# Peptides against a protein of PDB entry 4QMF, part 15

Target 1, 175 residues: chain A of PDB entry 4QMF
Amino acid sequence: ESSFMTLFPKYRESYLKTIWNDVTRALDKHNIACVLDLVEGSMTVKTTRKTYDPAIILKARDLIKLLARSVPFPQAVKILQDDMACDVIKIGNFVTNKERFVKRRQRLVGPNGNTLKALELLTKCYILVQGNTVSAMGPFKGLKEVRRVVEDCMKNIHPIYHIKELMIKRELAKR

## One batch from the design tools (peptide; aimed at target 1 Y161 I163 K164)

Design b2_p14_6_s1 (made by RFdiffusion4, then SolubleMPNN; from b2_p14_6, 7 letters changed)
Fold by OpenDDE base, seed 3:
Structure b2_p14_6_s1 (fold): chain B 175 residues (1-175), chain A 14 residues (1-14)
Amino acid sequence: as target 1 above (175 residues)
Amino acid sequence: SKILEEIKKEIEKF
């Protein structure tokens, strides 16, 4: 049997408790067991004797990872689909200055979230900027693009540069 | 989408 565990921050506890029955039901369809430990502040997923697809445990691992990073359940549970991948991009160590970090992180979001929404549409990904991480879900090609834009942004390359590039590529693909 | 069209217009200004 295979198992994976992920810790979650205290502020996430109330939400996770609220949706855990839904998590259990979703994973039961794949015969994956799960446990929410409120004392330790952890989520665990585990294969059972009835688990048919051995690879689904890796998706379950990703599910709890996404949930720990504030991705809402209705979105996170889509990771169990075969055509869906995810990435959790650590952005906290690119810049030592806190103010510079905050400014660059804000550039990813942009005014009224428009920059982020544009990036989501162009990459066909869901993207959540939270704390020291960016969580993304979508096709592998899109995820690769998201990681590039996110990391470059933290390296002081404004997202608008990549958005322009992606828009051009999109127009070319319509042919 | 509307957002992409708006961004396209802004980019074209530069």
Scores: peptide ipSAE 0.036, ipTM 0.701, DockQ to the pose 0.669
OpenDDE base, seeds 1, 2, 4, 5: peptide ipSAE 0.035, 0.030, 0.034, 0.033; ipTM 0.701, 0.678, 0.694, 0.700

Design b2_p14_6_s2 (made by RFdiffusion4, then SolubleMPNN; from b2_p14_6, 4 letters changed)
Fold by OpenDDE base, seed 1:
Structure b2_p14_6_s2 (fold): chain B 175 residues (1-175), chain A 14 residues (1-14)
Amino acid sequence: as target 1 above (175 residues)
Amino acid sequence: SEVLEKMKEEIEKA
C-alpha cells in the first residue's frame, strides 16, 4: 500500500473543508482513501486493498498537491484523467529582491491576464500563477513549454519572446 | 482567437 501527504497553507483550510466531500467522492471511484487533517494542515491519499490501478495513487498525489497550491477542485480533479499531467513550478528562488520578483511574476500574467491566456491557449494548458509557484495542467509537451517560459521569465527573459515563437510554430503546423 | 490576435499586435508593437 502506498501513501502520500502534502501540507497546505492556513488560508486554504476553509476552502478545502468545503470541497473535501467532493474530493472523497472522486477518489472513492478509484478506491483511494483520503484524509484531511486540519490540525496538522495536511492532506493524505492512500491505496486500499480494493485499489485496482496502482498508478492512480500518483494522480491522487498530484491532486492534493494542486489543491494545496490553490488550484480549484473542478480543475484539479481533471488530473485523475489519463491524458492529464501537471507541474508545480517553484518561482520564489530565482530572484532575491522582492520587488523584482513581483515584477517578473506579473510579466507572466500581463495586462488583463492576456499574456497568461495566450500561453494557456498555445500550450493547451491550464496555468495558475499564485504566490511562489506556478501550477500547470495539460499535455506533457505543453507543460514542458510552460516550464520553460515560466523559468525564463524569472530569469528576465520576457514571455512575449516565447509566445511569438509558439505562435510561429502554430502557424507552421497549420500549413 | 481574439486573444492571440491581440497578442500578435502587442508583439509587433514591441
Scores: peptide ipSAE 0.077, ipTM 0.749, DockQ to the pose 0.954
OpenDDE base, seeds 2, 3, 4, 5: peptide ipSAE 0.069, 0.035, 0.050, 0.061; ipTM 0.745, 0.722, 0.732, 0.741

Design b2_p14_6_s3 (made by RFdiffusion4, then SolubleMPNN; from b2_p14_6, 6 letters changed)
Fold by OpenDDE base, seed 1:
Structure b2_p14_6_s3 (fold): chain B 175 residues (1-175), chain A 14 residues (1-14)
Amino acid sequence: as target 1 above (175 residues)
Amino acid sequence: SSILEEMKKKIEEF
């Protein structure tokens, strides 16, 4: 038997309660058990005697991790697909100054979210900037690129430089 | 225009 647990912040409780039946249904297809503990503020996933693929528990672990970091269920549940990977990037510890942190985080998003949307398109990833983390879902190659851009941004390297590089690579690949 | 076209403009300005 394998099990994984993640804590979630209080502000996420109402949403998680709303979608938990959908989580249960999605995991039941793989014979993975799950528990939402509202007292502790935790989600747990477990293999059962009927779990056919033991590796699916790792994807279930990732599912609850994504849900805890505000990824919507319709997006997060895609992690159960074989071709989908994810990454949760901690960004809150790169800068001690709150104002500097906010400014650098905003550079990732850009005006009207356009910088982030461009990065999503170029990496073929879903990306959510929330609080002190960036959650990403997509192919491993794309995720590696996202992590580089995100971490460099928090280290004061503007995302535009990476976007330019990715755009050039894209144009070369079309030829 | 696509978001990528907007980014091209931004890159040129930056």
Scores: peptide ipSAE 0.161, ipTM 0.810, DockQ to the pose 0.889
OpenDDE base, seeds 2, 3, 4, 5: peptide ipSAE 0.065, 0.157, 0.153, 0.150; ipTM 0.759, 0.810, 0.808, 0.806

Design b2_p14_6_s4 (made by RFdiffusion4, then SolubleMPNN; from b2_p14_6, 4 letters changed)
Fold by OpenDDE base, seed 1:
Structure b2_p14_6_s4 (fold): chain B 175 residues (1-175), chain A 14 residues (1-14)
Amino acid sequence: as target 1 above (175 residues)
Amino acid sequence: SEVLEEMKKKIEEF
């Protein structure tokens, strides 16, 4: 058997408790077992004797990883689909100064969240900026683009330059 | 689409 465990922050406990029956139901369809440990603050997924596709455990691993980083269940559960991939990008270690970190992180979001929404549309990804991580879900090509934009932003390259490039490419593809 | 139009404007002003 294969198993994976992910820790989650204390502030996420209440939400995870409310949706855990839905997590269980979603994973039961694939004969993947799961456990929510409120004492340790962990989620675990495991294959069973009835698990048909052994590879689904990797997607289950990704599911609990996304849930731990504040992705809502209705979005996170889409990771179980064959055409969906995800990435959790750590952004907290690019800058030591907290004020600089906050400013650069805010550039990813932009006024009224428009920068982030534009990036989502251009990459065909779901993107959530939360704390010291950015969670993304979508096609591999889009995820690669998201990671580049996010990391460059934390390195003080404004997202607008990448968005401009993506918009130009989009226009060139229209016929 | 509306978001992209707003972004286009922002790019031009940046």
Scores: peptide ipSAE 0.233, ipTM 0.840, DockQ to the pose 0.945
OpenDDE base, seeds 2, 3, 4, 5: peptide ipSAE 0.152, 0.226, 0.226, 0.228; ipTM 0.799, 0.836, 0.837, 0.838

Design b2_p14_7 (made by RFdiffusion4)
Pose (drawn by RFdiffusion4):
Structure b2_p14_7 (pose): chain A 175 residues (1-175), chain P 14 residues (1-14)
Amino acid sequence: as target 1 above (175 residues)
Amino acid sequence: DEILEKMKEEIEEF
């Protein structure tokens, strides 16, 4: 009955093609069927007659969505766990100009990816920047903070204020 | 962490 599908870019196809057997196996544990259409360049997840809890299909939808945005499979299967949530942040419709977009996304990730890593340490979340999206995984509160930082960064508000704030909050909690 | 120390320096410089 329930079926969700997502599209993926071609540069991702090779990776998925070689790890798809691992995906249907992870989904087989929950009795969720999945199909990889190479010509269309899409992934589909479906519920079956023998699926125990149909609601997990939502998580399965998130899994293939994370897989379409260049999130590695070992990190991605964690969404099938309980205490795991995700958020794929679209950053395409903030800037009409291409140069400024790259400027702000590069500001989002920063030198050597340090500021991006700093966010991972402060929000306790896995964060991956790819093309027009920023994929996040982890605690709901940290996810809210990540979306806040990313959205406010794609708008010309620098991440330094946010990182300082989160650092202060962390040290205050240390006490 | 070294990354957070670097971020603290960058905050002070900013």

Design b2_p14_7_s1 (made by RFdiffusion4, then SolubleMPNN; from b2_p14_7, 5 letters changed)
Fold by OpenDDE base, seed 1:
Order: structure tokens, then sequence, then C-alpha cells
Structure b2_p14_7_s1 (fold): chain B 175 residues (1-175), chain A 14 residues (1-14)
């Protein structure tokens, strides 16, 4: 038997309660058990005797991790697909100054979210900037690119430089 | 893509 647990912040409780039946149904298809503990503020996933693919528990672990970091269920549940990977990037520890942190985080989003949308398109990833983390879902190559851009941004390297590089690479690939 | 076109403008300005 394999099990994984993740804690979630209090502000996420109401949403998780609302979608938990959907989580249960999605995991039941793989014979993975799950528990929502509202007292502790945790989600748990477990293999059962009927679990056919033991590796699916790792994807279930990722599912609850994504849900804890505010990824909506319709997006997060895609992690159960074989061709989908994810990354949760901690960004809150790169800068001690709160104002500087907020400014650098905002650079990732950009005006009207256009910087983030461009990065999503170029990397073929879903990206959510929330609080002290950036959650990403997509192919491994794209995820590697996202992590580089995100971490460099928090280190005061503007995302525009990476976007320019990715755009050039895209144009070269079309030829 | 309209978004990419906006990014091109942003790159030129930065």
Amino acid sequence: as target 1 above (175 residues)
Amino acid sequence: SPILEEMKKLIEEF
C-alpha cells in the first residue's frame, strides 16, 4: 500500500468540498482511494488492492498537490493523463522584500496577463501564478522552460528575454 | 497570434 498526503490552506476548503465528489469519481476509475480531512486541512490518496497500475498513485499525489495550490479541478485532473506532467515552483523565498517580490511576480503575469499567456503558448503549458507558488502543467520540455523563466524572473531577469528566445526558436522550427 | 504580436511590441519597447 502506498499513500500520500498534502495540506491545503484554509481559504481553499470551500472549493475543495465542492469538487471532492468529482475528485473521488476520477480516482475511482483507477481504484485509488482518497480522503478529504477538513479538521486537519489535508487531502490523502491511497492505493487499494484493486489498483492495477501502481504508478498512478504518483499522479494522484500530484493531483492533490495541484488542488492545494489553487489549480481548478478541470485542469488539475488532466494530470492523470499519461502525457501530462506538472511542477509546483516555490517563488516566495527568492526575495525578502515584499514589495520587490510582488513586482517581480507581476512581471511574470504582465499587462492583462499577456506575458503569462505568451509563455503558456510558447511552452505549451498551463501556468497559474498564485501566492508564493507557480503551478505548471504540460510536457517535460515545456515545464523545464517555465521553471527557468519563473526562477530567473524572481532573480531579477525579466521574462521578456526568455520570451524573445522562445519566439526565435519557434520561428526557426516552423521552417 | 494576437498575444504573440503584443509580445513582439513589448520586446521592442523593452
Scores: peptide ipSAE 0.038, ipTM 0.729, DockQ to the pose 0.964
OpenDDE base, seeds 2, 3, 4, 5: peptide ipSAE 0.034, 0.035, 0.033, 0.033; ipTM 0.711, 0.714, 0.686, 0.710

Design b2_p14_7_s2 (made by RFdiffusion4, then SolubleMPNN; from b2_p14_7, 5 letters changed)
Fold by OpenDDE base, seed 3:
Structure b2_p14_7_s2 (fold): chain B 175 residues (1-175), chain A 14 residues (1-14)
Amino acid sequence: as target 1 above (175 residues)
Amino acid sequence: SKILEEMKKEIEKF
């Protein structure tokens, strides 16, 4: 049997408790067991004797990882689909200056979230900027593009540069 | 989409 555990921050506890029955039901369809430990502040997923697909445990691992990083359940649960991948991008260590970090992180979001929404549309990904991480879900090609834009942004390359590039590529693909 | 159209306008400002 295989198992994976992820810790979650205290502020996430109330939400996770609220949706845990839904998590259990979703994983039961794949015969994956799960446990929410409110004392430790952890989520665990585990294969059972009835688990048919051995690879689904890795998706379950990703599910709890996404949930721990504030991705809402209706979105996070889509990771169990075969055509869906995810990435959790650590952005906290690119810049030592806190104010510079905040400014660059804000560039990813943009005015009214429009920069982020544009990036989501162009990459066909869901993207959540939260704290020191960016969580993304979508096709592998899109995820690769998201990681590039996110990391470059933290390296002081404005997202608008990449968005322009992606828009051009999108137009060229329309035929 | 509307968002992409708005972004096109923003790109022109750079």
Scores: peptide ipSAE 0.116, ipTM 0.795, DockQ to the pose 0.943
OpenDDE base, seeds 1, 2, 4, 5: peptide ipSAE 0.112, 0.044, 0.091, 0.084; ipTM 0.791, 0.729, 0.781, 0.777

Design b2_p14_7_s3 (made by RFdiffusion4, then SolubleMPNN; from b2_p14_7, 5 letters changed)
Fold by OpenDDE base, seed 3:
Structure b2_p14_7_s3 (fold): chain B 175 residues (1-175), chain A 14 residues (1-14)
Amino acid sequence: as target 1 above (175 residues)
Amino acid sequence: SPILEEMKEEIKKF
């Protein structure tokens, strides 16, 4: 039997308490057990004797990882679908200067979130920029593209250049 | 997509 645990920050506690019954119900469909530990500040998922798909535990692991990084449950639970993958990109260590970090992170979002929305559409991914991480969900190819754009942005390559590239590729694919 | 059309205009600024 397999088990995975993730820690979550204190500010997520109230939300996780609110949705935990929904988490339990979603995982019960796959005979995966789960535990919310408010003292430790952790979430745990584990296989049971009735778990029929051994691979689903890895998706359950990803579910709690996403929830810990502020992805809302209605989105995060989609990770249990076979065609859905995810990535949590750490962005906090690319730049030591806090102001520069904030500026580059803001470039990913753009005015009114339009840069991020464009990137989501072009990659067919859900993308959440929160704190020192970017969480993404979608097809594997799209996730690779998101990671490239995000990391390059933190390395001072403006997302607009990648978006232009993706737009050109999209137009070529329509032919 | 309207968002992508808006982005086309933004790209022209760079």
Scores: peptide ipSAE 0.172, ipTM 0.829, DockQ to the pose 0.935
OpenDDE base, seeds 1, 2, 4, 5: peptide ipSAE 0.161, 0.071, 0.132, 0.152; ipTM 0.824, 0.763, 0.809, 0.820

Design b2_p14_7_s4 (made by RFdiffusion4, then SolubleMPNN; from b2_p14_7, 5 letters changed)
Fold by OpenDDE base, seed 1:
Structure b2_p14_7_s4 (fold): chain B 175 residues (1-175), chain A 14 residues (1-14)
Amino acid sequence: as target 1 above (175 residues)
Amino acid sequence: SKILEEMKKKIEEF
């Protein structure tokens, strides 16, 4: 019997209530039980007697983690697929100065979100910058690249340098 | 491809 719980911020409550029946349905296909606790502000997933693959509980854990960090359900639920991995990158502790933090976080997004979209395309990942975290979903290789770019950005290495490198590698692979 | 083209310009101008 395995169980995992995650807390979610208050501003996420209304959305989670709205989609929780969909979460339940998705997890029922794998015989994973789930609970939304509005008093505590938590989500819980648990194996049952009918859980066929006990490893699916780890993906269920990742699902609720992603949902807590504002990833929309239609995207987050893809984590239950065998070929999909995720990462939640904490970015809030790299810089103590709030203004500097905001500026570096904005560099990840770029004008009209184009920097982030370029990074998504180059890494074949979904990426969401929200608050003090960056959530990413995709292949392990892509996730590794995303984490490097994100953390380096918070360490004052502009994402453009990594994007340039990734673009060059992409062009070389097409030859 | 459009986003990558725009990014190419940004890289060249950076």
Scores: peptide ipSAE 0.207, ipTM 0.832, DockQ to the pose 0.955
OpenDDE base, seeds 2, 3, 4, 5: peptide ipSAE 0.116, 0.191, 0.192, 0.194; ipTM 0.786, 0.825, 0.826, 0.827

Design b2_p14_8 (made by RFdiffusion4)
Pose (drawn by RFdiffusion4):
Structure b2_p14_8 (pose): chain A 175 residues (1-175), chain P 14 residues (1-14)
Amino acid sequence: as target 1 above (175 residues)
Amino acid sequence: SIIEKAIEEMEEEL
């Protein structure tokens, strides 16, 4: 009955092609069927007659969505867990110009990826920047903070204010 | 720390 599909770019195909057996196995635990269409370049997840809880299909949809945005499989299967949520943030329709987009995304990740790592440490979330998207995984509150930072960064508001704020909040909680 | 270094880098950039 329930079926969700997503598209993936070609540079991702090889990786998925070699890890797909691991994906159908992880999904087999929940009795969710999945198909990888190479010509179309898509992934599909479906519920079956023998699926225990159909609602997990939502998580399965998130899994393949994370896989389409260059999130590694070992990190991605965590979405099939309970205390795990995700958020794939679209950053394409903020800037019409290409140069400024790269400027603000590079500002988002920063030198040596440090400021991006700092966000991971402060929001307690896994964050991955790829092309037109920023994929995040972890606690709901930290996810809200990540979206806030990313969206406010793709708009010309620098992430330094946010990082400082989160650092202050963390030290206040330390007390 | 990584956070402190990231703040320093962002201050330089700003």

Design b2_p14_8_s1 (made by RFdiffusion4, then SolubleMPNN; from b2_p14_8, 5 letters changed)
Fold by OpenDDE base, seed 2:
Structure b2_p14_8_s1 (fold): chain B 175 residues (1-175), chain A 14 residues (1-14)
Amino acid sequence: as target 1 above (175 residues)
Amino acid sequence: SLVEEAIEELEKEL
């Protein structure tokens, strides 16, 4: 039997309580057990004797990881699909200055969220910028691109540079 | 902006 646990911040508790029945139902389809521990502030997923696919536990692990990082359940649950991958990018340690961190993180979002939207469209990923992490869901190729843009942004390379590059690559790939 | 223009173009392709 395999099990995975993730901690979640206190501010997520109320939301997780409201959707936990949905989490349970989604995982029950795969015979994965799950527990929400409000005292510890943790989520646990575990295989059972009836778990048929041994790989699904890894997706369940990813599900609770995404939920802990503020990804809404209707989006996070898509991780259980075979063709869907995810990445949680830690951005909090690239910059020591708080103001600089906030400014660089805001560049990922851009005016009216347009920078983020463009990046999502170009990479075919869902992207959520929250706190000290960026959560992304999509194809592996797209996720690789997202991580590059996100980390470079925190290293003071503006996302617009990468967006332009991705636009050019997209045009070149068209027939 | 260039980003807005890019979004417009991308959305037309969807």
Scores: peptide ipSAE 0.267, ipTM 0.850, DockQ to the pose 0.116
OpenDDE base, seeds 1, 3, 4, 5: peptide ipSAE 0.261, 0.189, 0.196, 0.244; ipTM 0.847, 0.811, 0.812, 0.840; seed 1 fails the geometry check

Design b2_p14_8_s2 (made by RFdiffusion4, then SolubleMPNN; from b2_p14_8, 6 letters changed)
Fold by OpenDDE base, seed 5:
Structure b2_p14_8_s2 (fold): chain B 175 residues (1-175), chain A 14 residues (1-14)
Amino acid sequence: as target 1 above (175 residues)
Amino acid sequence: SLVEEAIKELEKEL
C-alpha cells in the first residue's frame, strides 16, 4: 500500500471542504482512498486492496498537490487522465525584494491576462499564477516550455521574448 | 500590442 500527503494553506480550507465529496467520488472510481484533515491542514491519498492500477496513486498525489495550490477541482481532476501531466513551479525565492517579485509575477499575467493566454495557447497548457507558485497542466513538452518561461521571467527575462520564439518555432514546424 | 496580435493569429488557427 502507498500513501501521499500534502499540506494546504489555511485560506484554502473553505474551498476544499466544499469540493471534497467530488474528490472522493473521482478517486473512488480508481479505488483510491482519500482523507481531508482540517486540524492538520492536510490531504492524504492512499491505495487500497481494491486498487487495480498502482500507477494511479501518483496521479492522485498530483491531484492533491494541484488543489493545495489553488487549482480549481474541474481543472485539477483532469490530471487523472493518462495524457495529462502537471508541474508546480516555486517562484517565491528568485527575488528577495517584494516589489520586484510582484512586478515580475505580474509580467507573467500581463495586461488583461493576455500574456498568460498567449503562453497557454502556444504551449497547450493550463497555467495558474497564484501566490508563490505557478501551476501548469498539459503535455510534457509544453510543461517544459512553461517552466523555462516562468523561471526566466523571475530572472528578469520578459515573457514577450519567449512568446516571439515560440511563435517562430510554431511557424517553422508547419513547413 | 505584439501579444495581442499573437493571440489573434493563434485564435484564427483554432
Scores: peptide ipSAE 0.254, ipTM 0.839, DockQ to the pose 0.117
OpenDDE base, seeds 1, 2, 3, 4: peptide ipSAE 0.235, 0.253, 0.182, 0.190; ipTM 0.831, 0.839, 0.778, 0.809; seed 1 fails the geometry check

Design b2_p14_8_s3 (made by RFdiffusion4, then SolubleMPNN; from b2_p14_8, 6 letters changed)
Fold by OpenDDE base, seed 4:
Structure b2_p14_8_s3 (fold): chain B 175 residues (1-175), chain A 14 residues (1-14)
Amino acid sequence: as target 1 above (175 residues)
Amino acid sequence: SLVEEAIEQLEKEL
């Protein structure tokens, strides 16, 4: 049997408690067992003797990883679909200055969240900026683009530059 | 803004 565990921050506990029955039900469809440990602050997923598809455990791993990083369950559970991939991008180590970090992170979101919305549309990904990570879900190609934009933003390349480039590339692809 | 224009264009394509 295969097993994966992820830790979650304390502030996420209340939410995880509220949705854990839904997590259990979703994973039960695949005969994947799961455990929420509130003492340790961890989530665990395990294959069982009844698990038919051994690869589903990797998606279950990704599910709990996404949940730990504040992705809402209705979105995170989509990772169990065959055509859905995800990425959790660590952004906390690019800048040591907290103010600069916050400023650059905010650039990803932009005014009224429009920058993020544009990126989501261009990459066909779901993107959540939270804390020291950016979580993304979508097609593999889109995820690669998201990671590039996110990391470059933390390196002081404004997302608007990438939006412009992505728009141009999109137009060129129509030819 | 460029971002807003991009959103508008992209939404039209959906």
Scores: peptide ipSAE 0.321, ipTM 0.883, DockQ to the pose 0.116
OpenDDE base, seeds 1, 2, 3, 5: peptide ipSAE 0.301, 0.306, 0.306, 0.302; ipTM 0.875, 0.877, 0.878, 0.876

Design b2_p14_8_s4 (made by RFdiffusion4, then SolubleMPNN; from b2_p14_8, 5 letters changed)
Fold by OpenDDE base, seed 3:
Structure b2_p14_8_s4 (fold): chain B 175 residues (1-175), chain A 14 residues (1-14)
Amino acid sequence: as target 1 above (175 residues)
Amino acid sequence: SLVEQAIEELEKEL
């Protein structure tokens, strides 16, 4: 039997408590067991003797990873779908200056969230920018693109450049 | 803006 555990920050505790029954029900459909440990601040998923598809445990692992990084349950639970992948991109280590970090992170979102919306549409991904991480869910190709844009943004390459590139690529793919 | 144009074009295809 396989198991995976992830830690979550204290500020997520209240929310996780609220939705944990939903997590349990979602995983029960796949005969995956789960445990929320409020003392340690951890979530655990594990296969059981009744688990039919052993590969689903990897998706369950990703589910708790996403939940720990503030992705809401209705979105995070989609990771259990076969065609859905995810990525958690660490952005906090690209720059040491806090102000520079905040400015570059804000560029990912853009005015009124339009930059982020454009990226989501172009990559067909869900993208959540929060704290020191960017969480993304979608097709593998899209996730690869998201990671490139996010990391380049933290390296001072403006997302608009990538948006233009993605638009051109999209047009070429239609031919 | 380019971003706004992108959104508009993409939304039309949805």
Scores: peptide ipSAE 0.293, ipTM 0.866, DockQ to the pose 0.114
OpenDDE base, seeds 1, 2, 4, 5: peptide ipSAE 0.282, 0.290, 0.227, 0.259; ipTM 0.861, 0.865, 0.829, 0.850; seed 1 fails the geometry check

## One batch from the design tools (peptide; aimed at target 1 R107)

Design b2_p15_1 (made by RFdiffusion4)
Pose (drawn by RFdiffusion4):
Structure b2_p15_1 (pose): chain A 175 residues (1-175), chain P 15 residues (1-15)
Amino acid sequence: as target 1 above (175 residues)
Amino acid sequence: DEIIEKAIEEMEEEL
């Protein structure tokens, strides 16, 4: 009955092709069927007659969505867990110009990826920047903070104010 | 903590 599909770019195909056996196995635990269409370049997840809880298909949809945005499989299967949520943030329709987009995304990740790592430490979330998207995984509150930072960064508001704020909040909680 | 501090310094330099 329930079926969700997603598209993936070609540079990702090889990785998925070699880890797909691991994906159908992880999904087999929940009795969710999945198909990888190489010509179309897509992934599909479906519920079956023998699926215990159909709602997990939503999580399965998130899994393949994370896989389409260059999130590594070991990190991605965590979405099939309970205390895990995700958010794939689209950053394409903020800037019409290509140079400014790269400028602000590069600002988002920063030198040596430090400021991106700092966000991971402060929001307690896994964050991955790829092409037109920023994929996030972890606690709901931290996810809200990540979306806030990313969206406000793709708009010309620098992430330094947010990082400082979160640092202050963390130290206040330490007390 | 060191990574956060360093990231803040790098962002201040950029500004």

Design b2_p15_1_s1 (made by RFdiffusion4, then SolubleMPNN; from b2_p15_1, 4 letters changed)
Fold by OpenDDE base, seed 1:
Structure b2_p15_1_s1 (fold): chain B 175 residues (1-175), chain A 15 residues (1-15)
Amino acid sequence: as target 1 above (175 residues)
Amino acid sequence: DEIVKKAIEELEKEL
């Protein structure tokens, strides 16, 4: 039997309690067991004797990882689909200065979230900037592009340069 | 594409 566990921050507890029956139902379709431990602050997923596809446990692992990083359930549950991949990018370790961190993180979002929306459209990904992580879901190629833009932004390369590059590449691909 | 173009335009104003 295979099992995976992830910890979640205290501020996420109330939400996770609310949606846990939906998590259970989604995983039951694949005969994956799950446990929410409110004392430890953890989520666990496990294969069972009835699990037909052993690879689905890796997707279940990713599901709880996404939920722990504030991705809403209706979006996070899409990770169970065969064509959907995800990435959780740690951004908190690129700079030591808090003000510099906040400024660079804000550049990923931009005015009215327009920078993030542009990046989502160009990469065909869902992207959530929360705390010290960026969570992304989508095709593998798009995820690779998102990680590059996010990490470079934290290294003081403004997202606009990558967005312009991606736009040009997209226009060329339509010809 | 129009949404992306508009977003780029707004980003350029902030630079």
Scores: peptide ipSAE 0.145, ipTM 0.807, DockQ to the pose 0.711
OpenDDE base, seeds 2, 3, 4, 5: peptide ipSAE 0.085, 0.085, 0.087, 0.080; ipTM 0.765, 0.766, 0.757, 0.763

